# Designs tried in a protein design run: peptides against a protein of PDB entry 2FGR. Part 295

Target 1, 331 residues: chain A of PDB entry 2FGR
Amino acid sequence: SSVTLFGIVDTNVAYVNKDAAGDSRYGLGTSGASTSRLGLRGTEDLGGGLKAGFWLEGEIFGDDGNASGFNFKRRSTVSLSGNFGEVRLGRDLVPTSQKLTSYDLFSATGIGPFMGFRNWAAGQGADDNGIRANNLISYYTPNFGGFNAGFGYAFDEKQTIGTADSVGRYIGGYVAYDNGPLSASLGLAQQKTAVGGLATDRDEITLGASYNFGVAKLSGLLQQTKFKRDIGGDIKTNSYMLGASAPVGGVGEVKLQYALYDQKAIDSKAHQITLGYVHNLSKRTALYGNLAFLKNKDASTLGLQAKGVYAGGVQAGESQTGVQVGIRHAF

## One batch from the design tools (peptide; made by RFdiffusion4, then SolubleMPNN)

Design b2_p29_3_s4 (from b2_p29_3, 17 letters changed)
Fold by OpenDDE base, seed 3:
Structure b2_p29_3_s4 (fold): chain B 331 residues (1-331), chain A 29 residues (1-29)
Amino acid sequence: as target 1 above (331 residues)
Amino acid sequence: SLEDRIRLAEELRERLSRLAEEFNARFGK
């Protein structure tokens, strides 16, 4: 049996030129390159190729010392693994998020990530961004000649919001092909939630692909998220992402990513472009900088996620520029 | 076409949903 303590402390100076009032925000933020975290994990060999595992992980907020507390909401799982793959019990990334966010060159964090995994409809469920779930059972296959899959189900436990029942129920999975430089995945998910106290289904379809050319990597995502409401019509968003990354010398990486969010319910688009650079001082310590531009059109009010500084929206049709410069340290 | 792929995905979603319902029926209290 082994137990490993691990973590990341990622803290930055961040700036956004506009908040909801049109004013600039700046200060010390967190998780610009990687999500800051503290975790414990371990495995036990049970013999016969069977292993038990546990994973406990929570987010760290270096700017305020976790003023709101610490929990294991990132992951709290027990697992069995073997030749059959891995079964996990507990709060975790849902399988669709776990696989499809891997194509995000900004690691689903900071001001540059793909923002498609979002609560687009003011859903009242705790995880209406489609990223994690409580009460989750998940299964991941081994890789068979490149082919792999993951499936998950989260119990609603008869949670209600307003007149909505089954809140928090998740069903989803992905199929993937990972072989050499090529990765491609298709994910499907449905989550039960509530909007305005009324039952709503959050449906998600995501296609991802990447190819590593050695000198550069290309990555892309296509996603449709649909909140199906009984009253008021569906809230549909089509999200697109294309990114490229390349090593710089032996110690750096440059990233460029574009995303388009076509918000059908408000007939409005948002365009995001992010340039990032990571400079490795060591295997565990890096400096980084992100520059992001978000252009909202028409009724779109999306904001960049400068965690710890400002992660809210902007006025309709306004553009936002964000900068993060920080240090990431892993232990 | 992309439309065909979406239709296929929707069909797969429906199948998964049915599987989930069966699971709930068997194990849900």
Scores: peptide ipSAE 0.014, ipTM 0.398, DockQ to the pose 0.013
Fold by OpenDDE base, seed 4:
Structure b2_p29_3_s4 (fold): chain B 331 residues (1-331), chain A 29 residues (1-29)
Amino acid sequence: as target 1 above (331 residues)
Amino acid sequence: SLEDRIRLAEELRERLSRLAEEFNARFGK
């Protein structure tokens, strides 16, 4: 067996020009280029091609030294792996988010990421953004000539909210083709939750693709999320993303990403555009800058996620500009 | 400061790395 300590400390100075009151916010934020984390992982060779593994990972908040505590809510798994693939037991990214967020050129963090994996309906479940789940069993296939898949099921353990039962139950998976410069995936998921104390199903379908041309990479996402309520209309959001990245001078990377969030329940759209740059000082240390613009139309109130500074919404129909400049250090 | 936070992270890393090494020495293959 072996144990590896690993982590990332990513801290930035961040600014957003508008909060919910229309005032600017600024300060020290976290996780602008990569999510700050501390983890332990290891493997044990059991012989015959079978391996046991563990993974414990928690988020680090460098701005306040984890004043709210430390936990392993990012990942806490034990696994068996071999020629059959990998089975994981424990809290983790659900298979759909694990695969489909990989097409986000901003690594699902900071002010620039695709924000489709979201609780669009004031769901009362702990993980109604569709990113992670408790009590999760996951299976990932090997790569067979490019084809691969992942499946997951999370037990609800008879959790209830109001009259809703089976809260926290997840079932989902993806199929993918990963071969050289090409990646394409289709993900489907359903999570049981509650809205207003009433049973609600969060249904999600996501299509992702990317192609690396060497000189540049293109990436895209198409997603539909539906919160299907027993009483009241469905809350549906169609989200679209298109991004490009390119290496610069052998030491840098520039990223440009656009996203559209068509929020059907309020008949309102939001447009997000982000420009990012990463400058590698070493293999482990980078400087970065992000510039994001979010335009809300009509009743839309989306806000950029400047973690540690301001991650709330804005007034309906208002635009928000965000900036992050920071240091990422990996160990 | 950010530098202070990085230094604290490095200190923690060193302390935990020693523990990992001890573990690997006892149980590693």
Scores: peptide ipSAE 0.000, ipTM 0.283, DockQ to the pose 0.271
Fold by OpenDDE base, seed 2:
Structure b2_p29_3_s4 (fold): chain B 331 residues (1-331), chain A 29 residues (1-29)
Amino acid sequence: as target 1 above (331 residues)
Amino acid sequence: SLEDRIRLAEELRERLSRLAEEFNARFGK
């Protein structure tokens, strides 16, 4: 068996003009272009087209040297793969997020990404953002003439919060068509959680599509997230994203992305627009800059995710501007 | 229409939810 060590160290200087108190925040942040990570992976050929694999990956926080410790919460899987596809056991991206976040031109990282994969309802579950799950079994099909799919189930293991007794249970999957310049996907998921100590279903539907025109790429997402509560009514958010990217001079990439978050439970919208640029100094090292604007309306309190500097909300109806300038190095 | 796709997706979700419940009923003892 072979073991590969891999990783990314992404560190930036970040600024946001408003926090929850209306004050600016600035400092050294992490993961502005790509999530900083350290990982180990390997495969073993078992013969007959069957392979065993492992993947261990944790987040790196370059600004403080992982002062709170290191873990493999990004991914900790063992797998079997072959002509039938791949089965994974362990904590990972759930199939829906793995596929549908691929349409985010900011790779679900930094101040610019689509923020629809979120805990919209103060859910008390650990992964109520719909991104990852513990105790996960996943299956991914091969690509058949462009068509592919992924499915996942996570065991709740009788985890309880308040009166909720199935917290952490996940079921979901996607179907997709990936052929040449075109990608399109539909994802569906349900996660059991708790809100206010009461059993709540987090339902998610996501549509994604992208097309690479060579000179530019267009990408879009449509998502509905609904926390179905027994008391107090549903907490529903409709999220929309449209983005474009283009190569620049063979060494760079410019990105522009807009997102709208229609938060139905508070009858409030938030608008996000982000301009990003990546400059490749080499195959492994890049400089980048992100400029993001977040406009909250009415009761909306969303904040940009300047990890390591400030990732909290703002006052209701306030706008926030964020900047990140950093270095990404892959190894 | 987009609405039809959303309805189809909701139906699929309900089916998946039922399957999950059945699975949990059988194996979640």
Scores: peptide ipSAE 0.016, ipTM 0.439, DockQ to the pose 0.013
Fold by OpenDDE base, seed 5:
Structure b2_p29_3_s4 (fold): chain B 331 residues (1-331), chain A 29 residues (1-29)
Amino acid sequence: as target 1 above (331 residues)
Amino acid sequence: SLEDRIRLAEELRERLSRLAEEFNARFGK
């Protein structure tokens, strides 16, 4: 059996021009290009093409030295893998988010990422953003000439909130085609949660595609999230993303991404545009800069996610500008 | 069309939901 220690420390100086009070926020933030993390992983060859594995990973907050503690909430899995694919037991990215966030050119990190994977309805479940789940069993197929799939189920373990008795239950999966420069996927998920103490289903449909032209990459996402409430009607959001990236000078990468969030329950839209640049000093160390603009219309109050500085909303109909400049180091 | 794909996806979602309910009815609350 082998054990590998790995991690990333990503720290930045961040600025947003508006918070909920209309004031600017600035300071030292975390995870602008990649999520800062510390992890342990290992594999054991069991023979016959079968392998056992473990993965323990937690987030690092470089700005405060993990003042609130350390946990393995990013991933805590044991697995078996072989010609049949991989089975995982434990907290992890749910299959839908694991696959569909891969089309986000900002890797679901910092102020520039696609923000569609969100708790749009004040869901009371811990993972109502549709990203991870506790008590998860996942299965991932091998790649069959480009075709692949993943499936997951999370047990609610009789968790109750108000009158809701199945909070935390997840079922979902994706089908995909990954071959050379082309990737395309469809993801479907349902999660049981509560809103206002009442049982609610979080339904999610996501389409993603990308194509790498060598000189540039194009990527896109289409998503619908629907919190189906027994009382009060559905809370639906349609989210769209289109992005492009290109290598620059052999050591850099430029990214441009646009997203639209059509929040149907409040009949309001938000527009996000982000320009990012990464400069690789080495294989392990990079400098980066992100510039993001978020335009809220009508009753929309979305805010950019400048982790460690400000990740809250803004006043209805207000626009927000965010900047991150930082260092990413991997070990 | 995009509309057709959305419709198909919604149908698949409903099928998944039914499957989930059947599983839950059989093995849990």
Scores: peptide ipSAE 0.015, ipTM 0.428, DockQ to the pose 0.013; fails the geometry check

Design b2_p29_4_s1 (from b2_p29_4, 17 letters changed)
Fold by OpenDDE base, seed 4:
Structure b2_p29_4_s1 (fold): chain B 331 residues (1-331), chain A 29 residues (1-29)
Amino acid sequence: as target 1 above (331 residues)
Amino acid sequence: STSYSGAEEAKEVLEELKKRVEALKKERA
């Protein structure tokens, strides 16, 4: 048996030029290159190729020392693994996000990431961004000549909001091909939630692909989210992402990523472009900088996610510029 | 244009997958 303590402390100075009032925000933020975390994990060999595992992971907020507390909401799983793959029990990334966020060159954090995994419809469920779920059972296959898959189901446990039942129920999965420089995946998910106290299904389909050319990597995402409300019509968003990264001088990495969010319910688009650079001082310590520009059109009010500084929206049709400069340390 | 075509393709794949799942359910019934 083994137990490993691990973590990342990522803290930055961040700036955004506009908040909801049109004012700038700046200060010390967190998780600009990687999500800051503290975790415990371990495995036990049970013999015959079977292993038991546990994983407990929570987010760290270095700016305030976790003033709001510490929990294991990032992951709290027990698992069995073997030749059959892996079964996980407990709160975790849902299989769709587990796989499809891997195509985000900004690691689903900071001001540069793909923001498609979002609660687009003021869903009242705790995880209506489609990233994690409570009461989750997940299964991940081995890789068979490149082909792999993951599936998950989260129990609603008869949770209700308003007249909506089955809130928190998740069903989803992905199929993928991962071989050498190529990765491609299709993810499908449905989550039951509520909007305005009424039953709503959050349907999600995501395509992802990447190719590593050695000198550069290309990555892309295509996603549709649809909140199917019991009444009031569907809220649909089509999200697109294309990114490139390249190693620089053996110690650095430059990233450029573009995303488009076509918000159909308000007939409005938002464009995001982010330039990032990571400089590795060691295997465990890096400096980084991100520069992001978010252009909202028409009724769009999206904001960059400068965690710890400002992660709210902006006024309709306003653009926002964000900067993060920080240190990432892994242990 | 390329991104939109990809989204439509994704929808088609989704519908096909749904159809296949329903077919499998019927086969098991």
Scores: peptide ipSAE 0.005, ipTM 0.322, DockQ to the pose 0.009
Fold by OpenDDE base, seed 5:
Structure b2_p29_4_s1 (fold): chain B 331 residues (1-331), chain A 29 residues (1-29)
Amino acid sequence: as target 1 above (331 residues)
Amino acid sequence: STSYSGAEEAKEVLEELKKRVEALKKERA
């Protein structure tokens, strides 16, 4: 059996030119290139190709030293793995987010990521962004000639909000083809939640693909999220992403990513474009810079996620510029 | 059991994407 302590400390200086009041925000932020984390993991060989595993991981906030505490909300799983694949029990990324966020060139963190995995409808559930779930059972297949899949179910445990009695229930999965330079995936998920105290289904479909040309990588996402409400009609968002990355000088990487969020319920769009650069000082330490521009149209109020500085919305129809410059250290 | 006809929703997203790509092509032309 082995136990490994691991982590990332990623801290940056961040700036956004507008908050909800139209004022600039700046300071020390966290998780600009990778989410800062502390974790423990280990495996036990049970013989016959069967392994047991555990994974405990929590977020670190370098700017305030985790003043609000530490938990294992990123992942807290026990697993069995072998020739059949892997079964996981515990809080984790849901299979759909685990696979489909892999096409985000900004790794679902900082001011540049694809923001489609979001609570678009003021859902009252704890994980209505479709990223993680409590009480989750997941199964991941092996890779068979490129083909692979993942499935998950999360128990609601009779959680109630208003008249909704199955809040937190998740069912979802993906199918994928991963072979050499090519990756492509389709994910489907449904999560039970509440909006305004009424039962609501969060339905999600996501398509992702990437191709590594060696000199550059191209990646894309297509997503529809629909909150199906009993009263008031559906809240639908179509999200699109296209990104490219390329190595620079053997020690750097440049990234460019565009995303469009078509928010149907408010008939409003938001456009996001981000330029990022990572400079590897070593295998474990990097400097990075991100420059993001978010243009809201009409009633859209989306904001860039400068964690630790400002992650709220802006005024309707306003544009926001964000900058992060930081250090990432992995151990 | 509302069969999440993910296929219909996927088709809608793809058709919308096609329309947008075509619109962008026309603006550059």
Scores: peptide ipSAE 0.006, ipTM 0.321, DockQ to the pose 0.012
Fold by OpenDDE base, seed 1:
Structure b2_p29_4_s1 (fold): chain B 331 residues (1-331), chain A 29 residues (1-29)
Amino acid sequence: as target 1 above (331 residues)
Amino acid sequence: STSYSGAEEAKEVLEELKKRVEALKKERA
């Protein structure tokens, strides 16, 4: 059996020109290019093509030294894998987010990522952003001529909020085609949650695709998230993303990504444009810079996610500019 | 089956999203 210790420490200086009061915020932030993490993983060959595995991973907050503690909320799984694919037990990325966030050129972190995987409705469930789940069983198929799939179910364990039952239940999955330069996926998910103490279904559909031209990569996402409330109208958001990345020589990568968030419940849109650059000092160490512009229209109050500095909203209809410059080190 | 109804709803959502993307492309052109 082998055990591997691994991690990323990503820390940046970040600036946003507006917070909820219209004031600038700046300071030391985390996870601008990749989520900072510490993990342990290992595998055991059981013979006959069967392997056991474990994965424990938690987030690192370098700015405060994990003042609130350390946990394995990123992933805590035991698995069996073989010719049949992989079965995982434990908290993890749900299959839909695991696959569909792979099309995000900003790695689902910092001020530039696709923000569609979000709690759009003040859902009261712990994971109403649709990213991870507790009590999760997941299955991932092998790749069959490009075709692959993943499925997951999370037990609610009779969790209740207000009058809502089955809170935390997840069911979802994706189908995908991954062949050479082409990747395309369709994901569907439902989570049981509560809004205002009332039962609500968080339904999500996401389409993703990317193509690597060698000299550049194009990537796109189309998503609808709908919080279906028993009482009151649905809270629906349509999110769109288009991005491009290109290697710069042998040492860097430039990324440009646009996203649109059409928030139907408030009839308001937000536009996000991010330019990013990563400069590899080595295979494990990089410098990076992100420049993001977020334009809220009408009642939209979205803010860029400058983790460790400011990740809150802005005033309705306000625009926000953000900058991150940092170091990423992998071990 | 619940899976089939979900698939049809997914198709409808996909078609709606496609139409909106096309409309956005026309507005930018």
Scores: peptide ipSAE 0.000, ipTM 0.264, DockQ to the pose 0.012
Fold by OpenDDE base, seed 2:
Structure b2_p29_4_s1 (fold): chain B 331 residues (1-331), chain A 29 residues (1-29)
Amino acid sequence: as target 1 above (331 residues)
Amino acid sequence: STSYSGAEEAKEVLEELKKRVEALKKERA
């Protein structure tokens, strides 16, 4: 058996030019290039190719030393793995987000990531962004000639909000082809939640693809999220992303990513463009800088996620510029 | 029994996404 302690501390100086009041925010933020984390993991060989595993991982907030506490809400799983793949029990990334966020060149963190995995409808469930789930059982296949898949089910455990009685139930999965420079995936998920105290289904479909040309990588995402409500109509968002990355001088990486969020319920679009640079000082330490621009149209109020500084919205139709400069250290 | 008609809904969503991608291409052209 083995137990490994691991983590990332990522802290930055961040600035956004507008908050909800139209004022600038600046300070020390967290998780600009990678999500800061502390974790423990281990495996036990059970013989015959079967292994038991555990994974406990929580987010670190370097700016305040985890003033609100520490937990293992990023992942808390026990697993069995072997030639059949892997079965996981416990809170984790849901299979759809685990796979489809891999196409985000900004690693689903900081001010530059694809923001499609979001609670678009003021859902009252704890994980209405479609990223993680409690009470989750997941299964991941091996890679068979490029083909792979993942499936998950989360129990609602009779959680109620208002008149909704199955809050937190998740069912979803993906199919993928990963071979050499090519990756492509299709993910489908449904989560039960509540909006305004009424039962609501959060349906999600996501397509992702990337190709590594050696000198550069292209990546894309297409997503539709629908909060299906019995009263008031569906809240639908179509999200699109296209990004490119390239190595620079053997020790650096430049990234450029564009996203469009078409928010149908308010007939409003938001455009996001982010330029990022990572400079590796070593295998474990990097400097980075991100520059993001978010343009809201009409009634859109989206804000960049400068965690630790400001992650709220802006006034309707306002644009926001964000900057992060920081250090990432892995251990 | 939650009938996860997910496959048919997925197809509809895919078709809608395709239509929208094509529409976006036309708007940029």
Scores: peptide ipSAE 0.005, ipTM 0.310, DockQ to the pose 0.012; fails the geometry check

